# Designs tried in a protein design run: peptides against a protein of PDB entry 4IGA. Part 26

Target 1, 116 residues: chain A of PDB entry 4IGA
Amino acid sequence: KRVLIVDDAAFMRMMLKDIITKAGYEVAGEATNGREAVEKYKELKPDIVTMDITMPEMNGIDAIKEIMKIDPNAKIIVCSAMGQQAMVIEAIKAGAKDFIVKPFQPSRVVEALNKV

## One batch from the design tools (peptide; made by RFdiffusion4, then SolubleMPNN)

Design b1_p12_8_s2 (from b1_p12_8, 4 letters changed)
Fold by OpenDDE base, seed 1:
Structure b1_p12_8_s2 (fold): chain B 116 residues (1-116), chain A 12 residues (1-12)
Amino acid sequence: as target 1 above (116 residues)
Amino acid sequence: KILSNEEVEELL
């Protein structure tokens, strides 16, 4: 399966890329903000998206909503430091399948990838 | 309060 990695932090994208690749998934591409995420989703048609919340241009919640308009069957895993209960609920309401709080163990990401 | 991943898993 191919994964689109969305995070404004280069370090985080690198970390996720390493985890995803070592777990046997392909990286379809990367996006650095929510607008780019939507564009890349249309272009790449990935199987899974990892989505940050706090990003410039367009935040992750809005990006989730836009991707769900494009593909109601999109598989989106949120990965964010914004791990408040209200934010988790908001992300799920928007269409996310899972929510991983930063900082995380690599196994948590792998489990999420395997379950969606 | 920031939830742990375990707490999130229980919530979902």
Scores: peptide ipSAE 0.802, ipTM 0.971, DockQ to the pose 0.980
Fold by OpenDDE base, seed 3:
Structure b1_p12_8_s2 (fold): chain B 116 residues (1-116), chain A 12 residues (1-12)
Amino acid sequence: as target 1 above (116 residues)
Amino acid sequence: KILSNEEVEELL
């Protein structure tokens, strides 16, 4: 399966890429903000998306909503430091399948990838 | 309050 990695932090994209590839998944591409995420989803048609919340141009919640308009069956896993209960509920309501709070163990990401 | 991943898993 192919994964689109969305995060404005280069370090975090690198970390997720390492975890994803070691787990046997392919990286379809990367995006640095919510607008790029929507564009890359249309272009690459990935199987799974890892989605940050706090990003310039367009935040992760809005990106989830836009991707769900394109593909109601999109598989989106949020990865964010914004792990407040209200934010988790908002992300799930928008269409996310899971929510991983930063910092995280690699096993948590792998479990999420395998579950969606 | 920031939830732990364990707390998130319980919530979902």
Scores: peptide ipSAE 0.804, ipTM 0.971, DockQ to the pose 0.982
Fold by OpenDDE base, seed 5:
Order: structure tokens, then sequence, then C-alpha cells
Structure b1_p12_8_s2 (fold): chain B 116 residues (1-116), chain A 12 residues (1-12)
């Protein structure tokens, strides 16, 4: 399966790329903000998306909503430091399948990838 | 309060 990695932090994208590839998944591409994430989703048609919340241009919640308009079957895993209960519920309501709080263990990401 | 990943899993 192919994964689109969305995060404004280059280091975080690098970390996720390492975890994703070691778990046997392919990285379809990367996006650095929510607007780019929507564009890349249309272009690449990934199987899974990892989505940050706090990003310039467009935040992750809005990006989830836009992607779900394009593909109601999209598999989106949120990965964010914004791990308040209200934010988790908001992300799930928007269409996310899972929510990973930063910082995280690699096994948590692998588990999420395997479950969606 | 920031939830742990364990707490998130219990919530979902």
Amino acid sequence: as target 1 above (116 residues)
Amino acid sequence: KILSNEEVEELL
C-alpha cells in the first residue's frame, strides 16, 4: 500500500518515511501543508494518508474534510501533538480513522497503518 | 490535557 505523508516539519516527514518503509509500505509522496495535501491526494491517489493538524496555508482538519469530499473512502491517520480529547473527536468527526499523539513509538504508527 | 496514545485508543 502507498502512503501520502503530510507534515510541515521536514524531520517529522523523514521519521514517518523511515517507519512506513520499514513496515513494508511504499511512500507515495509528501505534502507540507493542507492545500498541498489535497492536491497530492488528487494526483497520487494514495491508499493511506498520515495527516498533521497544525500547518500553514490549510490545517489538517480542513484538509481531511476536503479529501473526504474527493474520496469518501479515504484512509486518514492523524499524527499530531494536539492530542486534546476535543481535537481527537473533531478529527474523527471530520473523517479520520485514527489519531496518533506526538511523541509516539514506531509500533503505534505501524499498528495504525495495519488497521485502517 | 494532552491524552496519551493509550488514552486515545480507549477513547476510539
Scores: peptide ipSAE 0.805, ipTM 0.971, DockQ to the pose 0.979
Fold by OpenDDE base, seed 2:
Structure b1_p12_8_s2 (fold): chain B 116 residues (1-116), chain A 12 residues (1-12)
Amino acid sequence: as target 1 above (116 residues)
Amino acid sequence: KILSNEEVEELL
């Protein structure tokens, strides 16, 4: 399966890329903000998206909503430091399948990838 | 309050 990694932090994208690759998944591409995420989703049609929330241009919640308009069956896993209950509920309401709070263990990401 | 991943899993 192919994964689109969305995070404005280069370090976090590198970390996720390492975890995803070691788990046997392919990295379809990367995006640094929600606008790029939507464009890359249209272009690459990945199987799974890892989505940050706090990003410039377009935040992760809005990106989730736009991707769900493109593909109602999109598999989106949020990865964010914004782990408040209200934000988790908002992300799930927008269409996310899971929510991983930063910081996280690699196993948590792998479990999420395998379940969606 | 920031939830732990365990708390998130319980919520979902």
Scores: peptide ipSAE 0.807, ipTM 0.972, DockQ to the pose 0.984

Design b1_p12_8_s3 (from b1_p12_8 with H1M T4S I8V)
Fold by OpenDDE base, seed 5:
Formats: sequence, structure tokens, C-alpha cells
Structure b1_p12_8_s3 (fold): chain B 116 residues (1-116), chain A 12 residues (1-12)
Amino acid sequence: as target 1 above (116 residues)
Amino acid sequence: MILSNEEVDELL
């Protein structure tokens, strides 16, 4: 399966890329904000998306909503430091399948990838 | 308050 990685932090994209690759998944591409995420989803048609929340141009919640308009069957895993209960509920309501709070263990990301 | 990943699992 191919994964689109969405995070404004280059370090976080690198970390996720390492975890995803070691778990036997392919990285379809990367995006640095929610607008790029929507564009890359249309272009690459990934099987899974990892989605940050706090990004410039367009936040992760709005990006989830736009991707779900394109593909109601999209598999989106949120990965964010914004781990408040209200934010988790908002992300799931928008269409996310899982929510990973930063900081995280690599095993938690692998578990999410295998479940969606 | 920020939830742990275990608390998120219980919520979902």
C-alpha cells in the first residue's frame, strides 16, 4: 500500500517515512500543508494518508473534509500534537479513521497503518 | 488536556 505523508515539519515527514518504509509500505509522496495534501491526493491517489492538523495555508481538519469530498473511502490517519479530546472527536467526525498523538512510538504508527 | 495514545484508543 502507498502512503501520502502530510506534515509541515520536514523532520516529522522524515520520521514517518522511515517508519512507513520499515513497515513494508511505500511512500507515494509528501505534502507540507492542507492545500498541497488535497492536490497530492488527487494526483497520487494514495491508499493511506497520514495527516498533521496544525499547518499553514490549510489545516488538517479542512484537508480531511476536502479529501473526503474527493474520495469518501479515503483512509486518513491523523498524527498531531493537538491531542485534546475535542480535536480527536472533530478529526473522526471529519472522516479520519485513527488519531495518533505526538510524541508517539513507531509501533503505534504501524498498528494504525495495519488497521485501516 | 492532551490525551495519551492509550486514552485515544479508549475514546475511539
Scores: peptide ipSAE 0.768, ipTM 0.966, DockQ to the pose 0.983
Fold by OpenDDE base, seed 1:
Structure b1_p12_8_s3 (fold): chain B 116 residues (1-116), chain A 12 residues (1-12)
Amino acid sequence: as target 1 above (116 residues)
Amino acid sequence: MILSNEEVDELL
């Protein structure tokens, strides 16, 4: 399965890329904001998306909503430091399948990838 | 308050 990694932090994208690759998934591509995420989703048609919330241009919640309009079957895993209960509920309501709070263990990401 | 990943798992 192919994964689109969405995060404004280069370090976080690198970390996720390592985890995803070691878990036997392919990295379809990367996006640095929600607008790029929507564009890359259309272009790459990934099987899974990892989605940050706090990003410039377009935040992760809005990106989830736009991706879900494109593909109601999209498999989106949120990965964010914004781990408040209200934000988790908002992300799930928008269409996310899982929510991983930063900081996280690699095993938690692998578990999410395997379950969606 | 920020939830732990375990608390998120319980919420979902």
Scores: peptide ipSAE 0.768, ipTM 0.966, DockQ to the pose 0.984
Fold by OpenDDE base, seed 4:
Structure b1_p12_8_s3 (fold): chain B 116 residues (1-116), chain A 12 residues (1-12)
Amino acid sequence: as target 1 above (116 residues)
Amino acid sequence: MILSNEEVDELL
């Protein structure tokens, strides 16, 4: 399966890329904000998206909503430091399948990838 | 308050 990684932090994209690749998934591409995420989703048609919340241009919640309009079957895993209960519920309501709070163990990401 | 990943798992 191919994964689109969305995070404004280059270090986080690198970390996720390592985890995803070691777990036997392919990295379809990367995006640095929600607008790029929507564009890359249209272009690449990834099987899974990892989505940050706090990003410039367009936040992760809005990106989830836009991707879900494009593909109601999109598999989006949120990965964010914004682990407040209200944010988790908002992300799930928007269409996310899982929510991983930063910091996380690599095994938690692998578990999410395998379950969505 | 920020939830742990375990607390998120319980919430979902």
Scores: peptide ipSAE 0.771, ipTM 0.967, DockQ to the pose 0.984
Fold by OpenDDE base, seed 3:
Structure b1_p12_8_s3 (fold): chain B 116 residues (1-116), chain A 12 residues (1-12)
Amino acid sequence: as target 1 above (116 residues)
Amino acid sequence: MILSNEEVDELL
């Protein structure tokens, strides 16, 4: 399966790329904001998306909503430091399948990838 | 209040 990694932080994209690759998944591409995420989803048609929330241009919640308009069957895993209960509920309501709070263990990301 | 990943699992 192919994964689109969405995060504004280069360090976080690198970390997720290492975890995803070591788990036997392919990295379809990367995006640095919500607008790029929507564009890359259309272009690459990934099987899974890892989605940050706090990003410039377009936040992760809005990106989830736009991707769900394109593909109602999209498999989106949120990965964010914004782990408040209200934010988790909002992300799931928008269409996310899982929510991982930063900081996280690599095993939690692998479990999410295998479950969606 | 920030949830742990365990608390997120309980919420979902």
Scores: peptide ipSAE 0.769, ipTM 0.966, DockQ to the pose 0.986

Design b1_p12_8_s4 (from b1_p12_8, 5 letters changed)
Fold by OpenDDE base, seed 3:
Structure b1_p12_8_s4 (fold): chain B 116 residues (1-116), chain A 12 residues (1-12)
Amino acid sequence: as target 1 above (116 residues)
Amino acid sequence: MILSNEEVEKLL
């Protein structure tokens, strides 16, 4: 399966890429903000998206909503430091399948990838 | 208040 990685932090994209690749998944591409995420989703048609929340141009919640408009079956896993209960509920309501709070262990990401 | 991953898993 192919994964689109969305995070404004280069370090975090690198970390997720390592975890995803070691778990046997392919990286379809990367995006650095929510607008790029929507564009890359249309272009690459990935099987799974890892989605940050706090990003410039367009935040992760809005990106989830836009992706769900174009593909109601999208598999989106949020990965964010914004792990407040209200934010988790908002992300799930928008269409996310899981929510991983930063910092995280690699096993948590792998479990999420395998479950969605 | 920030939830742990364990707390998130219970919420979902």
Scores: peptide ipSAE 0.736, ipTM 0.963, DockQ to the pose 0.980
Fold by OpenDDE base, seed 4:
Order: C-alpha cells, then sequence, then structure tokens
Structure b1_p12_8_s4 (fold): chain B 116 residues (1-116), chain A 12 residues (1-12)
C-alpha cells in the first residue's frame, strides 16, 4: 500500500517515512500543508494518508474534509500534537479513521497503518 | 488536556 505523508515539519515527514517504509509500505509522496495534501491526493491516489492538523495554508481538518469529498473511501490517519478530546472527535467526524497523538511510538503508527 | 494514545484508542 502507498502512503501520502502530510506534515509541515520536515523532521516529522522524515520520521514517518522511515516508519512507513520499514513497515513494508511505499511512500506515495509528501505534502507540507492541507492544500498540497488535497492536490497530492488527486495526483497520486494513495491508499493511506497520514495527516497533521496544525499546518499553514490549510489545516488538517479542512484537508480531511476536502479529501473525503474527492474520495469518500479515503483512509486518513491523523498524526498530531493536538491530542485534545475535542480535536480527536472533530477529526473523526471529518472522516479520519484514526488519531495518533505526538509524541508516539513507531508501533502505534504501524498498528494504525495495518488497521485502516 | 492532551490525551495519551491509550486514551485515544479507548475513545475511538
Amino acid sequence: as target 1 above (116 residues)
Amino acid sequence: MILSNEEVEKLL
């Protein structure tokens, strides 16, 4: 399966890329904001998206909503430091399948990838 | 308050 990694932090994208590839998944591409995420989703048609919340241009919640309009079957895993209960609920309501709070263990990401 | 991953898993 191919994964689109969305995070404004280069370090986080690198970390997720390492985890994803080591777990036997392919990285379809990367995006640095929600607008790029939507564009890359259309272009690459990934099987899974890892989505940050706090990003410039377009936040992760809005990106989830836009991706779900494009593909109602999109498999989106949120990965964010914004681990408040209200934010988790908001992300799930928007269409996310899982929510990983930063900081996280690599196993948590692998489990999420395997379940969606 | 920020939830742990364990707490999130219970919530979902």
Scores: peptide ipSAE 0.744, ipTM 0.964, DockQ to the pose 0.979
Fold by OpenDDE base, seed 5:
Structure b1_p12_8_s4 (fold): chain B 116 residues (1-116), chain A 12 residues (1-12)
Amino acid sequence: as target 1 above (116 residues)
Amino acid sequence: MILSNEEVEKLL
């Protein structure tokens, strides 16, 4: 399965790429903001998306909503430091399948990838 | 308050 990695932090994208590839998944591509995430989803048609929330141009919640308009079957895993109950509920309401709070263990990401 | 990943899993 192919994963689109969305995070404005280059270090976080690198970390997720390492975890994803070691788990036997392919990285379809990367996006650095929510607008780019929507564009890359249309272009790459990934099987899974990892989605940050706090990004410039377009935040992760808005990106989830736009991707769900494109593909109601999209498999989106949020990965964010914004782990408040209200934010988790908002992300799930928008269409996310899981929510990983930063900081995280690699096993948590692998488990999420395997479950969606 | 920020939830742990364990707490998130219980919520979902």
Scores: peptide ipSAE 0.742, ipTM 0.964, DockQ to the pose 0.978
Fold by OpenDDE base, seed 1:
Structure b1_p12_8_s4 (fold): chain B 116 residues (1-116), chain A 12 residues (1-12)
Amino acid sequence: as target 1 above (116 residues)
Amino acid sequence: MILSNEEVEKLL
């Protein structure tokens, strides 16, 4: 399966790329904001998306909503420091399948990838 | 308050 990695932090994208590839998944591409995420989803048609929330241009919640309009079957895993209960509920309501709070263990990401 | 990953898993 192919994964689109969405995060404004280059270090976080690198970390996720390492976890994803070691788990036997392919990285379809990367996006640095929600607008890029939507465009990359259309272009790459990934099987899974990892989505940050706090990003410039377009935040992760809005990106989830736009991707779900494109593909109601999209598999989106949120990965964010915004781990408040209200934010988790908002992300799930928007269409996310899982929510990983930063900082995280690699095993938590692998578990999420395997379950969506 | 920020939830732990364990707490998030219980919520989902």
Scores: peptide ipSAE 0.737, ipTM 0.963, DockQ to the pose 0.981

## One batch from the design tools (peptide; made by RFdiffusion4, then SolubleMPNN)

Design b1_p13_1_s1 (from b1_p13_1, 6 letters changed)
Fold by OpenDDE base, seed 1:
Structure b1_p13_1_s1 (fold): chain B 116 residues (1-116), chain A 13 residues (1-13)
Amino acid sequence: as target 1 above (116 residues)
Amino acid sequence: EIEEIIERALEEA
């Protein structure tokens, strides 16, 4: 399966890319903000999306909503910081299938990827 | 399914 990684932090994208690759998944591409995520989703049609919802300059929940309009069957896993309970719930209501809390263990990421 | 995810979110996030 192919994964689109969305996060404004280069370090986080690198970390996820490493985990995803080692788990046997393919990285379809990367996006650094919500608008870019929507564009990349249309272009790449990935199987799974990891979506940062703690991006300070962009609303990750809006990106989820837009992707769900494009593909109601999209498989989105949100990545949130500890204490972002309200945003996680909003993301789930918007259509996200699962969530991972930062900082996360590689095994937790893999489990989420395998489940969705 | 959604209920389970939200329940877990309330516990972990």
Scores: peptide ipSAE 0.610, ipTM 0.928, DockQ to the pose 0.519
Fold by OpenDDE base, seed 3:
Order: C-alpha cells, then sequence, then structure tokens
Structure b1_p13_1_s1 (fold): chain B 116 residues (1-116), chain A 13 residues (1-13)
C-alpha cells in the first residue's frame, strides 16, 4: 500500500518515511500543509494518509474534511502532539480512522497502518 | 471503536 505523509516538520516526515518503508509500505509522497495534502491526495490517490494537525496554511482537521469530500473511503491516520480529548474527537468526527499522539513508538504507527 | 481510539490517545498523551 502507498502512504501520503503530511507534516510541516521535515524531521517528522523523515521519521515517518523511515518507519513506513521499513514496515514494507511505499511512500506515495509528502505534503507540508493541509492545502498541499488535499492537492497531493488528488494527484497521487494514496491508499493511506498520515496527517499532522498543527500546520500552516491549512490545519489537519480541515484537510481531513476536504479529503473526505473527495473520497469518503479515505484512510487517514492522525499523528499529532495535540492529544487532548476534544481534538481526538474532532479528528474522528472529521473522518480519521485513528489518532496517534506524539511522541510515539514506531510500532504504534505500524499497528495503525496495518489496521486501517 | 471510537471510544477505544479516544481512550488510547488519552493514555498516550
Amino acid sequence: as target 1 above (116 residues)
Amino acid sequence: EIEEIIERALEEA
């Protein structure tokens, strides 16, 4: 399966790329904000998206909503430092399938990838 | 499943 990685932090994208590839998944591409994420989703048609929340231009919640309008079957895993209950609920309501709190262990990401 | 996701996220926070 192909994964689109969305995060404004270069080091986080690098970390996720390493985890995803070592787990046997293919990286479809990367996005640095929510607007780019929506554009890349249309272009690349990935199987899975890892989505940050706190990003410039467009945040992850809005990006999830826009992607779900395009593809109601989108598989989005949130990866965010914003692990408060209200934010988790908001992400799930928007359409996310899982929510991983930063900092995380690689096994947690792999588990989420395998489950969605 | 939503409750499980929320519960786990809160534990990991």
Scores: peptide ipSAE 0.534, ipTM 0.915, DockQ to the pose 0.940
Fold by OpenDDE base, seed 5:
Structure b1_p13_1_s1 (fold): chain B 116 residues (1-116), chain A 13 residues (1-13)
Amino acid sequence: as target 1 above (116 residues)
Amino acid sequence: EIEEIIERALEEA
């Protein structure tokens, strides 16, 4: 399966790329903000998306909503430092399938990838 | 489903 990685931090994208690749998944592409994420989703039609929340241009919640309009069957896993209950609820209501709090262990990401 | 995701997220925070 092909994964679109969305995070404004280059380090985090690199980290996720390593985890995703080692787990046997293919990286479809990367996005650095929510607007780019929506554009890349349209272009690449990935099987899975890892989504940051706090990003410039467009935040992850809005990106999730827009992607769900494009593809109601989108498989989006949130990866965010904002692990408070209110944010988790908001992400899930927007359409996310899981919410991983930063910092995380690689096994947690792999588990999420395998379950969506 | 949502409750389990929330619970786990809070545990990981």
Scores: peptide ipSAE 0.550, ipTM 0.917, DockQ to the pose 0.928
Fold by OpenDDE base, seed 2:
Structure b1_p13_1_s1 (fold): chain B 116 residues (1-116), chain A 13 residues (1-13)
Amino acid sequence: as target 1 above (116 residues)
Amino acid sequence: EIEEIIERALEEA
């Protein structure tokens, strides 16, 4: 399966890319903000999306909503920071299939990828 | 299932 990694932090994208790749998944591409995430989803048609919710310009929740318009069956895993309970809940209500709280362990990321 | 995820979010996030 191919994964689109969305996070405004280069380090975070790098870390996720490593975890995803080592887990046997393919990285379809990367996006640095919500708008780019939507564009990349249209372009790449990934099987799974890891979505940071705390992003500038367009946050992850809005990106989720837009992606759901494109593909109601999109498989999105939200990546949130501690203290973002309300945002996580809103993301789930918007259609996200699961969530992972940062800092996360590689095994948790893999678990989420395998379940969606 | 959504409720379960939300409950987990309330505990972990």
Scores: peptide ipSAE 0.615, ipTM 0.928, DockQ to the pose 0.527

Design b1_p13_1_s2 (from b1_p13_1, 6 letters changed)
Fold by OpenDDE base, seed 3:
Structure b1_p13_1_s2 (fold): chain B 116 residues (1-116), chain A 13 residues (1-13)
Amino acid sequence: as target 1 above (116 residues)
Amino acid sequence: DVEEILKRALEAA
């Protein structure tokens, strides 16, 4: 399966890329904000999206809403900071299928990828 | 299940 990685932090994208590839998944592409995420989703039509919530330009919640308009069957895993309970709930209500809390363990990322 | 995920979010996040 192909994964689109969305996060404004280059280091975080790098970490996720390593975990995803070592787990046997393919990285379809990367995005650095919500607007890029929507554009890349339309272009690449990935099987799974890892979505950071707190991003400049367009946040992850708004990106989820726009992607769901494009593809109601999109499989989005939200990546949130500790203490962002309200944002995670909002993301799930917007259509996200699961969530991971930062800092995360590689095994937790793989578990989420396997289940969505 | 969405309900279970929301429940987990309330506990963990």
Scores: peptide ipSAE 0.411, ipTM 0.877, DockQ to the pose 0.497
Fold by OpenDDE base, seed 4:
Structure b1_p13_1_s2 (fold): chain B 116 residues (1-116), chain A 13 residues (1-13)
Amino acid sequence: as target 1 above (116 residues)
Amino acid sequence: DVEEILKRALEAA
């Protein structure tokens, strides 16, 4: 399966890429904000999206909403920081299928990828 | 399951 990685932090994208690749998934591409995420989703039609919540230009929640308009069957895993309970809940309500909390635990990331 | 995920979110994040 192909994964689109969305995060404004290059380090976070790198970390996820390593975990995703090691787990046997393919990285379809990367996006650095919500607007780019929507564009890349249209272009790449990935099987899974890892979506950071707090991003410039367009946040992850708005990106989820836009992607769900494009593809109601989109499989989006939200990536959140500690203390972001409210935003995680909002992301799930917007259509996200699961969530993982930073700092990432590789096993938890893999579990989420396998489950969605 | 959305309900289970929301429950987990309330307990964790």
Scores: peptide ipSAE 0.415, ipTM 0.878, DockQ to the pose 0.451
Fold by OpenDDE base, seed 2:
Structure b1_p13_1_s2 (fold): chain B 116 residues (1-116), chain A 13 residues (1-13)
Amino acid sequence: as target 1 above (116 residues)
Amino acid sequence: DVEEILKRALEAA
């Protein structure tokens, strides 16, 4: 399966790319904000999206909503910081299938990828 | 299950 990685932090994208690749998934591409995520989703049609919530230009919640308009069957895993309960709830209500909390462990990321 | 995920989010996030 192919994964689109969305996070404004280059280090975070790099970390996720390593985990995802080592787990046997293919990285379809990367996006650095919500607007780019929507565009890349249209272009790449990934099987899974890892979605950071707090991003410039367009936040992860809005990106989820836009992606769900494009593909109601999109499989989105939200990546959130601790203390962001309300935003995680909103992301799930918007259509996200699961969430992982930063700082995360590789095993938790893999578990989420396998289950969505 | 969405409801289960929401419950987990309320407990852990």
Scores: peptide ipSAE 0.411, ipTM 0.876, DockQ to the pose 0.483
Fold by OpenDDE base, seed 1:
Structure b1_p13_1_s2 (fold): chain B 116 residues (1-116), chain A 13 residues (1-13)
Amino acid sequence: as target 1 above (116 residues)
Amino acid sequence: DVEEILKRALEAA
């Protein structure tokens, strides 16, 4: 399966890319903000999306909503900072299939990828 | 299950 990684932090994208690749998944591409996420989803049509919903400059939840409009069957795993309960709930209501809290463990990421 | 995920979110996040 191919994964689109969305996060404004280069380091975070790098970490996820490493975990995803080592788990046997393919990285379809990367996006650094919500707008890019939507554009890349249309372009790449990935099987799974990891979506940062705590990006300071753009609302990751809005990106989820837009992707769900494009593909109601999209499989989005949200990545949130600790203490962002309200944001996670909102993301799930928007259509996200699962969530991971930062800082995350590789095993938790793999578990989420396997379950969606 | 959405309900389970929401419950987990409330507990963990």
Scores: peptide ipSAE 0.398, ipTM 0.872, DockQ to the pose 0.502

Design b1_p13_1_s3 (from b1_p13_1, 8 letters changed)
Fold by OpenDDE base, seed 1:
Parts: structure tokens; sequence; C-alpha cells
Structure b1_p13_1_s3 (fold): chain B 116 residues (1-116), chain A 13 residues (1-13)
């Protein structure tokens, strides 16, 4: 399966890329903000999206909503900071299939990838 | 399901 990684932090994208590839998944591409995420989703049609919900410049929830308009069957895993309960809940209501709390362990990421 | 995920979110996030 192919994964689109969305996070404004280069380091976080790198970490996720390493985890995803070591787990046997393919990285379809990367996006650094919500608008780019939507564009990349249209272009790449990934199987799974990891979506940073705490991006300061652009609302990750808005990206989820737009992707769900494009593909109601999209498999989006939200990546949130600790203390972001309200945003996680809103993301799930918007159509996200699961969530991971930062800082996360690689095994937790793999579990989420395998279950969506 | 959604309800279970939200429950977990309340526990972990």
Amino acid sequence: as target 1 above (116 residues)
Amino acid sequence: DVEEIIKRALEEA
C-alpha cells in the first residue's frame, strides 16, 4: 500500500517515512500543508494518508474534509499532539479513520497503518 | 467504529 505523508515539519515527515518504509509500505509522496495534501491526493491517489492535525498555517481538518469530498473512502490517519482531544474528535467526525498521538512509537504507527 | 475511536481519543489524546 502507498502512503501520503502530510506534515509541515520536515523532521516528522522523515520519521514517518522511515517507519512506513521499514514496515513494508511505499511512500507515495509528501505534503507540507493542507492544500498541498489535497493536490497530492488527487495526483497520487494514495491508499493511506497520515495527516498532521496541528499544522499552524493550515487546518488539517480542512484538508480531511476536502479529501473526503474527492474520495469518501479515503483512509486518513490523524497525527495529533497530546492535549488535542477536541481536534482529534473533529477529525474523526470529518472522516478520519484513526489517530496517533505524538510523540508516537513506531509500533503504534504500524498498527494504525495495518488496521485502516 | 467511530464511537470506539472517539472513546480511545478521550483516553489517549
Scores: peptide ipSAE 0.617, ipTM 0.932, DockQ to the pose 0.528
Fold by OpenDDE base, seed 4:
Formats: structure tokens, C-alpha cells, sequence
Structure b1_p13_1_s3 (fold): chain B 116 residues (1-116), chain A 13 residues (1-13)
């Protein structure tokens, strides 16, 4: 399966790429904000998306909503430092299938990838 | 507890 990685932090994208690749998944591409995420989703048609929340241009919640308009069956895993209950609920309501709070263990990401 | 928060969110949405 192919994964689109969305995070404005280069280090985080690198970390996720390593985890995803070692878990046997393919990295479809990367996006640095919500607008790019939507564009890349259309272009790459990934099987899974890892989505940050706090990003410039367009935040992760709005990106989730836009991707869900494109593909109601999109598999989006949020990875965010904003682990507050309200944010988790907002992400899930928007269409996310899982929510991983930063900092996280690699195994948590792998579990999420395998379950969505 | 973040795990519990996530669990409840998944159940409610």
C-alpha cells in the first residue's frame, strides 16, 4: 500500500518515511501543508494518508474534509502534537480513521497503518 | 489519558 505523508516539519516527514518504509509500505509522496495534501491526494491517489494538524496555508482538519469530498473512502491517520480531546474528536468527525499523538512510538504508527 | 480519549472519540463519531 502507498502512503502520502503530510507534515510541515521536514524532520517529522523523514521520521514517518522511515517508519512507513520499514513497515513494508511505499511512500507515495509528501505534502507540507493541507493545500498540498489535497493536491497530492488527487494526483497520487494514495491508499493511506498520515496527516498533521497544525500547518500553514490549510490545517489538517480542513485537509481531511477536502480529501473526504474527493474520496469518501479515504484512509487518513492523524499524527499531531495536539492530542486534546476536542481536537481528536474534530479529526475523527472530519473523517480521520485514527489519531496518533506526538511524540509516538514507531509501533503505534505501524499498528494504525495495518488497521485502517 | 490519550488512549481513552481516542477510544471514546472513535465510538462517538
Amino acid sequence: as target 1 above (116 residues)
Amino acid sequence: DVEEIIKRALEEA
Scores: peptide ipSAE 0.423, ipTM 0.887, DockQ to the pose 0.206
Fold by OpenDDE base, seed 5:
Structure b1_p13_1_s3 (fold): chain B 116 residues (1-116), chain A 13 residues (1-13)
Amino acid sequence: as target 1 above (116 residues)
Amino acid sequence: DVEEIIKRALEEA
């Protein structure tokens, strides 16, 4: 399966790329903000998306909503430092399939990838 | 399950 990695932090994208590839998945592409995420989703039509929340241009919640308009069956896993209950609920309400709080262990990401 | 996702997220926070 192909994964689109969305995070404004280069380090985080690199970390996720390593985890994703080691787990046997292919990286479809990367996005650095919500607007790019939506554009890349349209272009690449990935199987899974890892989505950050706090990003410039467009935040992850809005990106999830826009992607869900494009593909109601989109499989989006949120990866965010904002693990407050309200934010988790908002992400799930927007359409996310899982919510991983930063910092996380690689196994947690792999579990999410395998489950969605 | 939404409830489980929320629960786990809170545990990991």
Scores: peptide ipSAE 0.563, ipTM 0.928, DockQ to the pose 0.925
Fold by OpenDDE base, seed 3:
Parts: structure tokens; C-alpha cells; sequence
Structure b1_p13_1_s3 (fold): chain B 116 residues (1-116), chain A 13 residues (1-13)
């Protein structure tokens, strides 16, 4: 399966790329904000998306909503430092399938990838 | 399950 990695932090994208690749998944591409995420989703049609929340231009919640309009069957895993209950509920309501709080262990990401 | 996702997220925060 192919994964689109969305995060404004280069080091986080690099870390996720390593985890995803070592777990046997393919990296479809990367996006640095929510607007790029929507465009890359249209272009690449990935099987799974890892989505940051706090990003410039367009945040992850809005990106989830836009992607769900394009593909109601999209599989989106949130990876965010904002682990507050209200934010988790908002992400799930928008259409996310899981919510991983930063900092995380690689096994948590692999578990989420295998479950969605 | 949504409640399980919320519970786990809060534990990991």
C-alpha cells in the first residue's frame, strides 16, 4: 500500500518515511501543508494518509474535510502534538480513522497503518 | 471505535 505523508516539519516527514518504509509500505509522496495535501491526494490517489494538524496555509482538519469530499473512503491517520480530547473528537468527526499523539513510538504508527 | 481512539489518544498525550 502507498502512503502520503503530510507534515510541515521536514524532520517529522523524514522520520515517518523511515517508519513507513521499514514496515513494508511504499511512500507515495509528501506534502508540507493542507493545501498541498489535497492536491497530492488528487494527483497520487494514495491508499493511506498520515496527517499533521498544525500547519500553515491550511490546517489538517480542513485538509481531512476536503479529502473526504474527494474520496469518502479515504484512510487518514492523524499524527499530531495536539492530543486534547476536543481535537481528537474534531479529527474523527472530520473523517480520520485514528489519532496518534506526538511524540510517538514507531510501533504505534505501524499498528495504525495495519489497522486502517 | 471512537471512544477507544479518544481514550488511547488521551493516554498517549
Amino acid sequence: as target 1 above (116 residues)
Amino acid sequence: DVEEIIKRALEEA
Scores: peptide ipSAE 0.539, ipTM 0.924, DockQ to the pose 0.931

